# Peptides against a protein of PDB entry 4LZF, part 34

Target 1, 155 residues: chain A of PDB entry 4LZF
Amino acid sequence: GGRLVVFPNGTRKELSADGQTVKVMFFNGDVKHTMPDQRVIYYYAEAQTTHITYPDGMEVLQFPNNQTEKHFPDGRKEITFPDQTVKTLHPDGREESVLTDGTIIQLNPDGSKVIQFNTGQREIHTADFKRREYPDGTVKTVYSDGRQETQYPTG

## One batch from the design tools (peptide)

Design b1_p24_1_s4 (made by RFdiffusion4, then SolubleMPNN; from b1_p24_1, 17 letters changed)
Fold by OpenDDE base, seed 1:
Structure b1_p24_1_s4 (fold): chain B 155 residues (1-155), chain A 24 residues (1-24)
Amino acid sequence: as target 1 above (155 residues)
Amino acid sequence: SMEELIEQLRKREEELLKELEEEE
């Protein structure tokens, strides 16, 4: 059978009969659960936050406000906000946000920004210009010096 | 910040694990 250890401070440790599952219930209400697949689920009672660690180094945080953060072994982070916007932080400094309306916002390491609107329009922001690309092939550019250029589709 | 909260939680986990190891 399983084993139960009760510590003087009130912490309890439960061991499964096969030794593959370990559940620690700390005196403060926190819970650490080691699973047969070696993932560790830690629940912080006061913060109502769940922290899952995987053997490959992946981590998942679940916050009480319904935000979820995934930390990948390669250094990438994926944040799902309460509004279901998903933000990806890449190790190279690139950031991508996918909004619930389908709009994609990309921040590049060079400081440029690209917005892919759900309408099919695309906007590119650089140090030198802002450019709007339209589905019909029209491109409007506003340069930092105030010049404006419109390129019309060929046809 | 969220990052500060995560760090505080990690520190708390380490403290509780240390307390457990001292009692085992």
Scores: peptide ipSAE 0.139, ipTM 0.757, DockQ to the pose 0.912
Fold by OpenDDE base, seed 2:
Structure b1_p24_1_s4 (fold): chain B 155 residues (1-155), chain A 24 residues (1-24)
Amino acid sequence: as target 1 above (155 residues)
Amino acid sequence: SMEELIEQLRKREEELLKELEEEE
């Protein structure tokens, strides 16, 4: 019940019997699938890259090196690197990276940086200081003027 | 860059879609 159209340039178009799935196989090896849910999957043969577009405006890119990029309708981007680090880019300019060891790195729009280590230590970088917080409650601060301060846990 | 690659891919998609529409 499906339909196959072969174009003079060698491109082929396959229609499902219900008409809800369309597959275009381009002469260059690229493939475009239009799915019943209105998702469009484009495969770029030369680049070995998959581009998925969703009706809500979400886009997903899958690269041959295992990098994946998700572009959300709200303007957020999520990048999964080949090493499985996940970086989120927020519309406000905030960036968050989650490393495979559980370390979280946050870059804030004001230029501050926060690192939450998998050991429970936290490091805060601002224009005025770098601060290391330890699980035992010790806090070490190095100020931009060179002053250093250690706060010991109460107890 | 990754963005440049994405743009090249999108451009190629648009070209191929246009070619398809011209033959349909």
Scores: peptide ipSAE 0.130, ipTM 0.751, DockQ to the pose 0.918
Fold by OpenDDE base, seed 4:
Formats: structure tokens, sequence, C-alpha cells
Structure b1_p24_1_s4 (fold): chain B 155 residues (1-155), chain A 24 residues (1-24)
């Protein structure tokens, strides 16, 4: 009991019998689906890009290079790169990248960087030093002036 | 940028939707 409308320009509009799903197939090859949950799936044929919009303001972009972006209503962005690295851009300016090996790279708004290695080691980069923290509790710091400090774990 | 791409895609969608609305 659905409805099909064919427009003079070749665009086609399909309505489901319940009226909850609308599919527009544009003459240029673009496709727009409006779903019962009110998400809209738009496929851009030329760009080979899929754009999904949700009623809460969330957006999902799928690019032809296998990159996926999620734009959250709170302003957070999550980018899954072709290599499957996931980068999160926070509204406060913090960036976090999760590598496929489990390494986490955090860029802070102050310019500091924290690397949590999959080995359990952590490296902190600031304007003043680089610090390596080891799972055993040893901490090695190299200061910008060339000084080095080692802090040993307390048993 | 991806933001520029999104804007281009949005504009294209708006154009196509406008064309559709003019035919409806």
Amino acid sequence: as target 1 above (155 residues)
Amino acid sequence: SMEELIEQLRKREEELLKELEEEE
C-alpha cells in the first residue's frame, strides 16, 4: 500500500504504506531516507558520502575513504580514520586519539600531551619537560634545560 | 576541510530539496 511518485525530472519518491518511511531517489543519484525514528540518511552520489542526521542533533558522516565522523549534540566529534584510529575532539579543546594498538594520545588545551602506551608506560609532554612513567612506579623526567631526574618507586 | 565538505553537501541537499518542493 505504499505510494510512488515520479517527478518530471526523474526524481522518485517512495512512501511506505504506514507513511513512516520516505525514500527520495534524486535524478542525480542522491538518495534520502527518512526513517520512522526520524533519522535522515542522505547519500551523496557524486561525493559517495553518507550523511545521517538524528532528531537529537547527532550527525554521522561516512566518507568514501572509509573515514567516519560522529558529531554529537554536545559539540563533541568522534572521527574514525581509515586506519581505525579513533580521534575524539572535545568541546573544551581536548583531543584524544585511540590507536589500534590501544595507545591513547591526549592533547590538552594547554598544549600538553599525554601518551598512554599499551605497555602501561605513560609519557607526559609539557613546555617544561617530558616525563616517562613506568608500570613499576619509576618516573624519568627530562627537562627543557637538559636536566634529568629519576624518581624511584617506594616499596 | 571536512566542515567545508559538509557545508557543500548541505547546500546541495537544500538545492535538491527545493527542486523537489517546487515539483510537489
Scores: peptide ipSAE 0.134, ipTM 0.756, DockQ to the pose 0.874; fails the geometry check
Fold by OpenDDE base, seed 3:
Structure b1_p24_1_s4 (fold): chain B 155 residues (1-155), chain A 24 residues (1-24)
Amino acid sequence: as target 1 above (155 residues)
Amino acid sequence: SMEELIEQLRKREEELLKELEEEE
């Protein structure tokens, strides 16, 4: 059998029979779970936010608007937006967004941009050109000086 | 901001844990 302790302020502490799980229900409605794997799950009642901390330093935040953020020990962040778009922020400043339709948008630290469309087409934006790559191997480039180039696939 | 919210939540957690330790 587990153990329940009720404190004078209304806080309640539940210990599992094996002592590996601790649940604290604070008087304000917040809840803290310490799990056997040493992860800590904290629920903030007023903010309706869940914060999970892992032993390796990973953190997960779940917000009431259905946004989820993962903070990795290496400094990478992964944000799942309410619309289910997933954005990854890399420590080097690179950003990658995966849209629900399968389109991938990459923003590079140098300001260049790559779009991988769900159709298999790819578009590359640099300071010097915009380039569209087609599934058949055709490549169209529009340079900043107005020059246009078409590269045809080898048939 | 999201970062400010997280900091406020962490601060509240620390306060509540301290209150619990004082009651134990």
Scores: peptide ipSAE 0.125, ipTM 0.755, DockQ to the pose 0.908

## One batch from the design tools (peptide)

Design b1_p25_2 (made by RFdiffusion4)
Fold by OpenDDE base, seed 4:
Structure b1_p25_2 (fold): chain B 155 residues (1-155), chain A 25 residues (1-25)
Amino acid sequence: as target 1 above (155 residues)
Amino acid sequence: ALAAEEAALAAELAAAHAKFAAITA
């Protein structure tokens, strides 16, 4: 059988029979599970938020509004919003959002923006132009000075 | 031993909340 320790302050510590799982039930209602695979699952009772720490340094937060945040060891952050949009924040400042329809929006540190539409079209925004690339190879560019160019596919 | 573990767990709780506050700020 398992082992249960109840401390005077009301905190409880439960050890599984095999000793591989430890459950701490803190006096404030928080719960900490240490798993056999060395994951630590911490539940913040008041915030109703789950915080998972992995041995490799990855951390996962699960919020009550169904938002999930992953903090990777390399400094990258991945946010899954309640609407299931996934936003990745890279250490270099680049941000990428994947919408539920498959559209990918990339915001680059230089201020440029790239949208990869689910239709296969791509749109590039820079300080100098907005460019639309079509699956057939056609490229339409509108420059900041108002000039418009269409480049037709070769072949 | 029991008192020491109790204190350690209380400290862990405090640290967890401090970290949580920092992460969610």
Scores: peptide ipSAE 0.453, ipTM 0.908, DockQ to the pose 0.935
Fold by OpenDDE base, seed 2:
Structure b1_p25_2 (fold): chain B 155 residues (1-155), chain A 25 residues (1-25)
Amino acid sequence: as target 1 above (155 residues)
Amino acid sequence: ALAAEEAALAAELAAAHAKFAAITA
């Protein structure tokens, strides 16, 4: 059978019969599970947050407000917000948000911004202009100096 | 052995909280 050790400080350690699962219940209320697949599930009692670490270096945080964060070994982070928006933070500083309606917002390291709307329209923001691209091929640009330009589709 | 394990687990707890603070900063 399994075994349970209760330490004088109140921490408890439970081993499965096969020894493949270990559960530590710390005196502060935190809980740590070590699983047969080598993932470690740590529950922070005060923060009510679950932190999962995987053998490959992947880490997952699950917050009490239903936000989930994935921290990849390469430094990339993927945040799923409570509203189900998914934001990806890339190591190069690029950020991408995918909204629930399918809109994609990209923030680039140079400060430019690209919005791919679910309608097929695309908007590009740079230091010099704001540009709207339409599915029919029309492109409207408003430059920082106030100049406006429209490029019409050919056909 | 028991006392040593208790101390090790206490240290693990402290380390976990330090890491949590760092990762959620």
Scores: peptide ipSAE 0.452, ipTM 0.908, DockQ to the pose 0.896
Fold by OpenDDE base, seed 5:
Structure b1_p25_2 (fold): chain B 155 residues (1-155), chain A 25 residues (1-25)
Amino acid sequence: as target 1 above (155 residues)
Amino acid sequence: ALAAEEAALAAELAAAHAKFAAITA
């Protein structure tokens, strides 16, 4: 069988029979589970937040407002907001947001912005121009000097 | 031994909260 240790301060430590699972129930209400796969599940009682750490360095935070954050070992961060928008922050400074309607917004380190609309249209913003690409192959560009160009699709 | 483990767990709790504060800052 397993074993339970109850400390004078109220902290409790429970060990599974096989010794592979350890559950610590801290006196403040926090709970820590160490699992057989070596992931650690920590629950912050006051914040009502779950923090999972994996042996490979991955960390997952689950907040009470339904926001979830994944912190990857390479420094990438993925945030799922309460509205289910997913934002990815890359180590190089690139940011990508996927909206619930399928629209994808990319912010690049060079300052350019790309929007892939759920309609199939794509818009590119740079310091020099705004460009709209249409599903039929038409491309309209408005340059910073006011010049406008339309590239029509081939027949 | 029991007292030492209790103290260690209390320290672990404190460290967890410090880490949490850093992550959520």
Scores: peptide ipSAE 0.450, ipTM 0.908, DockQ to the pose 0.912
Fold by OpenDDE base, seed 3:
Structure b1_p25_2 (fold): chain B 155 residues (1-155), chain A 25 residues (1-25)
Amino acid sequence: as target 1 above (155 residues)
Amino acid sequence: ALAAEEAALAAELAAAHAKFAAITA
């Protein structure tokens, strides 16, 4: 069988029979599980937040409002919001949001923005212009100086 | 010793909270 140690301060440590799982129940209500695959699952009682640490450096936070954050070893972060929008923060400063309707919004480090609509249209925002690209190949551009240009598809 | 392990676990708890504060700041 397993073993249970109860410390004078109220912290409890439980070892599985095979010794592969360790559960620590801290006196403050926090709980730490060390699993056979070496991932560590820590529950912060006051914050009601679960923090999972993987051997490869991946970290996952699960918040009580159903938001989940993944922190990748390469510095990338992925946030799944309660509404199921997924936002990716890249180490280079690029941000990408995928909405539930399939729309993708990209914010680039240079300040430009690209929206890929679920209709197949794409909108590009730069310091110099706003451009709409249509599935048929038509491109409409409004430049910062007020000039407008339409480029028609090649027949 | 039991007392040493108890102290180590208390230190681990403190470290976990320090890390949590840093990661959620």
Scores: peptide ipSAE 0.450, ipTM 0.908, DockQ to the pose 0.895

Design b1_p25_2_s1 (made by RFdiffusion4, then SolubleMPNN; from b1_p25_2, 17 letters changed)
Fold by OpenDDE base, seed 1:
Structure b1_p25_2_s1 (fold): chain B 155 residues (1-155), chain A 25 residues (1-25)
Amino acid sequence: as target 1 above (155 residues)
Amino acid sequence: SLAEEEERLLREQKELKEKLAEYLS
């Protein structure tokens, strides 16, 4: 049998029979669940937010608007937005967004941007130019000075 | 003691709420 402790302030703590699970139900509706795998699931009642912490340092936040944020031990952050776009922020400053249509947007630490369209086209933005690469091998570049260049496919 | 544990839980709850506030700001 497990154990139940009821504190004077109304907080309740339940211990499983094996002692591997602990559930704290706070007086305000918050809940803290310590699992056998040592992950801790905390539910913030007022914010309706779930916060999971793992022993390796990973953290997961689940917000009521269906946004999920994962904070990895290596410093990487992954955000799944309500529209199911997934954005990854890397420790080096690189950001990658995967849209639901398959488009991938990469923001590089140097400020350059790369868009991989779902059509197979790729667009590269730098301080010096914008370049569009087409599936047939054509490459169109517009330079910051207004010059335009087209490279046609070979063969 | 129960009183000490209750206080500990209250402190933990406060710290967790503060941590959440950082995410929401």
Scores: peptide ipSAE 0.257, ipTM 0.843, DockQ to the pose 0.894
Fold by OpenDDE base, seed 3:
Structure b1_p25_2_s1 (fold): chain B 155 residues (1-155), chain A 25 residues (1-25)
Amino acid sequence: as target 1 above (155 residues)
Amino acid sequence: SLAEEEERLLREQKELKEKLAEYLS
């Protein structure tokens, strides 16, 4: 029920029987799929990269090294690195990385940094201090002027 | 026509390759 067109240059176009799926196989090995939901899946043969575009503006890139990049319509980007770390870049400049061990690293536009360790400890870096918060309630602060303070939990 | 469609597909392929180059640069 489907239809196959073979062009003189070797490019092939296959239409599904229902006409909702179109597959173009280019002479160089590239492949373009147009899906019923209007997703377009393009495979670049030489780069071995898959590029998916969605009707809402979402784009997904899958690289041969297993890195995946998602580009959201709102300008946010999400990168899954080969080591499975997930980094989110927000339009306001904030960056968040989630490591495989559960550690979360947040970089703020003002230069401050927050690390949420998988142990439950939290570290806050600002221009004025570095602070470590412990699960038991202890808080240790090292200020930029060299002063150190420890706040103990109430017993 | 078949020839026109072939040419259209070639143009589209070129444009897609150029878009990819932006990501790989």
Scores: peptide ipSAE 0.255, ipTM 0.845, DockQ to the pose 0.927
Fold by OpenDDE base, seed 4:
Structure b1_p25_2_s1 (fold): chain B 155 residues (1-155), chain A 25 residues (1-25)
Amino acid sequence: as target 1 above (155 residues)
Amino acid sequence: SLAEEEERLLREQKELKEKLAEYLS
C-alpha cells in the first residue's frame, strides 16, 4: 500500500504504493502532484489555477476564466484566451493571433502588422502604408501621405 | 526529519505562490 503522512500544520502527503506518484495536500487547499513522468501539477486553491511543469521546462497554466498559457523552454508563449483566440508570442518579438473565424493577425517586431482574413484577403500595415490584397490579385494601397493606388491583376 | 520536511514543503509552497504571482502580473 501507499503511505500517508500528516504533518502538524495539517498538510498531508500521500505516496502511491509504487512510489511513483506523490500528492501533497497543503493545509490551505493547495495541491501538488508529482507524476511518474516527472511532471508536477500544482493547484492553487485561492486562485483556482492549475500550474503544470514538465521536466523539459515546459509550463502550462490554466486559469479559472478558461484561459490557458503555455510557456515553452525556448521562450515562446502560447495563450488560449477564454474566447478561444490563440496568441503566440515568439522569442524574436513576433506575435501571432489566430481568431476563431480563422483570421490570423501577425504583429512584427518592426511594428508592421499583417492580417490574413478568413476570406483570403490580406492586409499589411506598415509605417508607410496600408495595403489590402485580394484573392483575385488586386492590391489596394493607401499611403501615409494620403495617396491611394490600385494594382490590378495581370491576365 | 518530519519537521524538516514540513518546513521544506512550506518553503516550496511559498516559492510556488511567488512564481504564480509573476504570471498574474
Scores: peptide ipSAE 0.259, ipTM 0.844, DockQ to the pose 0.920
Fold by OpenDDE base, seed 5:
Structure b1_p25_2_s1 (fold): chain B 155 residues (1-155), chain A 25 residues (1-25)
Amino acid sequence: as target 1 above (155 residues)
Amino acid sequence: SLAEEEERLLREQKELKEKLAEYLS
């Protein structure tokens, strides 16, 4: 069978018979599970938050409000908000949000923004212009100086 | 020893909580 160790402070450590699973139940209600696949699942009792660490360096946090944050080994962060919007923060400073309606919003390090609407239209925001691209190939641009241009599609 | 392991686990718990605080701040 397994093994149970009870420490003087009230913390308990349970080992599986094969030694592949370790469960630590801390005196304050925190729980740490070490799994056979080497992932570690830590439950913070007061915060009601689950923290999973993987051997490759990935970390996942699950908050009580249903928000999930993934921290990838390459420095990328992925946040799934309670409304199921997914925001990705890239190491180069680029941010990408995918909304539940299919809209994708990209914020670039240079300050430009690109919105891919669920309608198929695309909007590009730069310091120099705001541009709308339509599914039929039409492109409308409003420049910072107030000039407007329309480019019509070819056959 | 049991006391040494208890102390180790206590330190680990503290470090994990500090890590969580970074995520929440």
Scores: peptide ipSAE 0.247, ipTM 0.840, DockQ to the pose 0.914

Design b1_p25_2_s2 (made by RFdiffusion4, then SolubleMPNN; from b1_p25_2, 17 letters changed)
Fold by OpenDDE base, seed 1:
Structure b1_p25_2_s2 (fold): chain B 155 residues (1-155), chain A 25 residues (1-25)
Amino acid sequence: as target 1 above (155 residues)
Amino acid sequence: MLAEEQERLEKERRELQEKLAEYLA
């Protein structure tokens, strides 16, 4: 009960019997799938890239190098790199990277940086200082003027 | 109808290709 249309330029359009699935096979090898849930899957043949769009505005790109990008309706972007690092870009300008070893790197809109190491140590970078926090409660601060302070845990 | 639909689909293909170019830049 499906329907197939073949156009003179070689593009083909296939409709499912229920009309809920549409497959367009372009003459250049590109493919567009419209699914019953209204997501659209577009495959770019030359670039070997898959682009999925959702009715809510979500977009997902899958590149041939194994990089994946998600574009959320709120403006947030999530990039999974080939090495499986995940970088999130927030609408407020904050960026967060989660490394495969569990280290988290946060770049804040004010230019400060926070690194949460997998060892439990935390490092804070601001315009005025670099601070290292240790699991035992020790805090070491190096100020921009060269001054150094160590705060020891209270016993 | 067939020619018009072919043209519509071709236009869509071009627009999608342009969108891809933005991601690859």
Scores: peptide ipSAE 0.322, ipTM 0.867, DockQ to the pose 0.926
Fold by OpenDDE base, seed 4:
Structure b1_p25_2_s2 (fold): chain B 155 residues (1-155), chain A 25 residues (1-25)
Amino acid sequence: as target 1 above (155 residues)
Amino acid sequence: MLAEEQERLEKERRELQEKLAEYLA
């Protein structure tokens, strides 16, 4: 059988019969669950937040508003927002957001932005211009000085 | 032993709470 220890302060520690699972139920309602695969599940009762740590260094946070954050060992972060938008933050400073409609927004470390619309259109924002690329090959550019240019596809 | 373990677990709880607070700040 398993083992249960109840401490004077109300904290409880439960060990499975095989000794591979340890569950600590703190007096405040927090829970620490160590699993056979060595992942640790923390539940913060007041914040209603779940925090999972993996032996490879990955961490997953689940917030009460349905936001989920994954922290990868390489420093990358992936945030799933309540609206199901997924934002990836790369160690180099690049950010990518994937919207539920399939639109992809990329923010680059140099300050440029690229939007890949679900329609197949692409918009590029730089310090010098905003450019719209159309599926037919047409490219419209609005420069920071107010000049506009249209490049037509070559047949 | 039991008292020491209780203290260790309480310390861990506080450290975890602090870590969460820092993360949410």
Scores: peptide ipSAE 0.320, ipTM 0.867, DockQ to the pose 0.903
Fold by OpenDDE base, seed 5:
Structure b1_p25_2_s2 (fold): chain B 155 residues (1-155), chain A 25 residues (1-25)
Amino acid sequence: as target 1 above (155 residues)
Amino acid sequence: MLAEEQERLEKERRELQEKLAEYLA
């Protein structure tokens, strides 16, 4: 009981019987699905890319190489790379990468870098020093002037 | 009506294609 409209340029529009789903098949092979939940799923035929838009302003891109990008309404972006690394870009300029081995890399707007290793060690990079924090509480700092400091855990 | 809807859909298609180009850049 649906409706099919065929336009002179070859584009086709199909409406479901309940009117809640609309499928547009463009003459170039692109496809647009409007879903009952108001998601719009657009398939770019030439690029073989899927683009989903949500009513709240969220956008999701799925590329043929298995990369996925999420664009949040607040300006945050989340990229899942083909190797399943997840990179988050924050509006304030902070970047966070979660590697498949559990390592977390944070790049801060001030230029500092924090690495949380899967071993439980943490490394902090600033303009003034590199610091390694160990699970036992030991902290080793190498300053830009070459000075080194070791802080031992308090027992 | 049909021609107007075709034009609207074509405009939308072009706008979406332009948006994709921004992501592929």
Scores: peptide ipSAE 0.313, ipTM 0.863, DockQ to the pose 0.922
Fold by OpenDDE base, seed 3:
Parts: C-alpha cells; sequence; structure tokens
Structure b1_p25_2_s2 (fold): chain B 155 residues (1-155), chain A 25 residues (1-25)
C-alpha cells in the first residue's frame, strides 16, 4: 500500500506503493503531483490554475477562463485562447494566428503580413503593395503609389 | 525530520506561489 504523512500545519504527503508518484496536498488547497515520467503538475487552488512542468523545460499553463499557454524550451510560445484561436509566438518575432474558421494570419518581424484565407485566397501586405492571390491563378496587386496590376492565369 | 520536511514543503509552496504571480501579471 501507499504511505500518507500528515504534517502539523495540515499539509499532507502521499507516496504510491512503488514510490514513483508523490502527491502533496498543501494546507491552502494547492496540490503538487510528481509523476513517474518526472513531469510535475501543480494546481493553484485559489487561482484555479494548473501548471505542468516537464523535464525538458516545457511548461503548460491552464487558466480557469479556458486559456492554455505552452512555453517551449526554445522560447516559442503557443497560446490557445478561450475562443480556440491558436497564436504562436516565435523567438525571431514572427507571430502566427490560426482562427477557428481555418484562416491563418502571419505577422513578420519586418512588418509584412500574410493572410491565408479558408477560401484558398492569399493576401500579402508589404510596405510597397497589397497583393491578393486567387485559387484560379489570378493575382491582383495594389501598389503604394496607387497603381494597380492584374495578372491572369495562363491558358 | 518531520519539522524540517514541513518547512521545506512550505518554502516550496511559497516559491511556487511567487512563480504564479509572474504569470498572472
Amino acid sequence: as target 1 above (155 residues)
Amino acid sequence: MLAEEQERLEKERRELQEKLAEYLA
């Protein structure tokens, strides 16, 4: 069987029979689980927040508003918002958002923007132009000087 | 030993609470 230790301050520590799982129940309601795979699951009772740490440095936060944040060892962050939009923040400053309808929005460090619509259309924004690419191969460009150009598919 | 372990666990709790505050800021 397992082992239970009860401390004078009300904190409790449970050890599994094999000694591979440790559960600490703090007097304030916080809970810490150390798992056999060395991941640590901490539950903050007052904030109702779960914090998971992995041996490789990965961290996962789960907030009561249904937001989830993943912090990768390489500095990348992935945020799943309550509306289920997923935003990825890259160490180089690039940001990518995937909307629930499948639209992908990329913000580049140089200020350029690329939108991949769920319709298959793509829009590219630069300092010099806005360009719309259509699935049929048509490309429409509006330049910053007001000039417009349409390129038609071959055939 | 019991008192020392209780103190160690309490210290850990406080440190974890401080880390949470950083995420909520």
Scores: peptide ipSAE 0.320, ipTM 0.866, DockQ to the pose 0.931

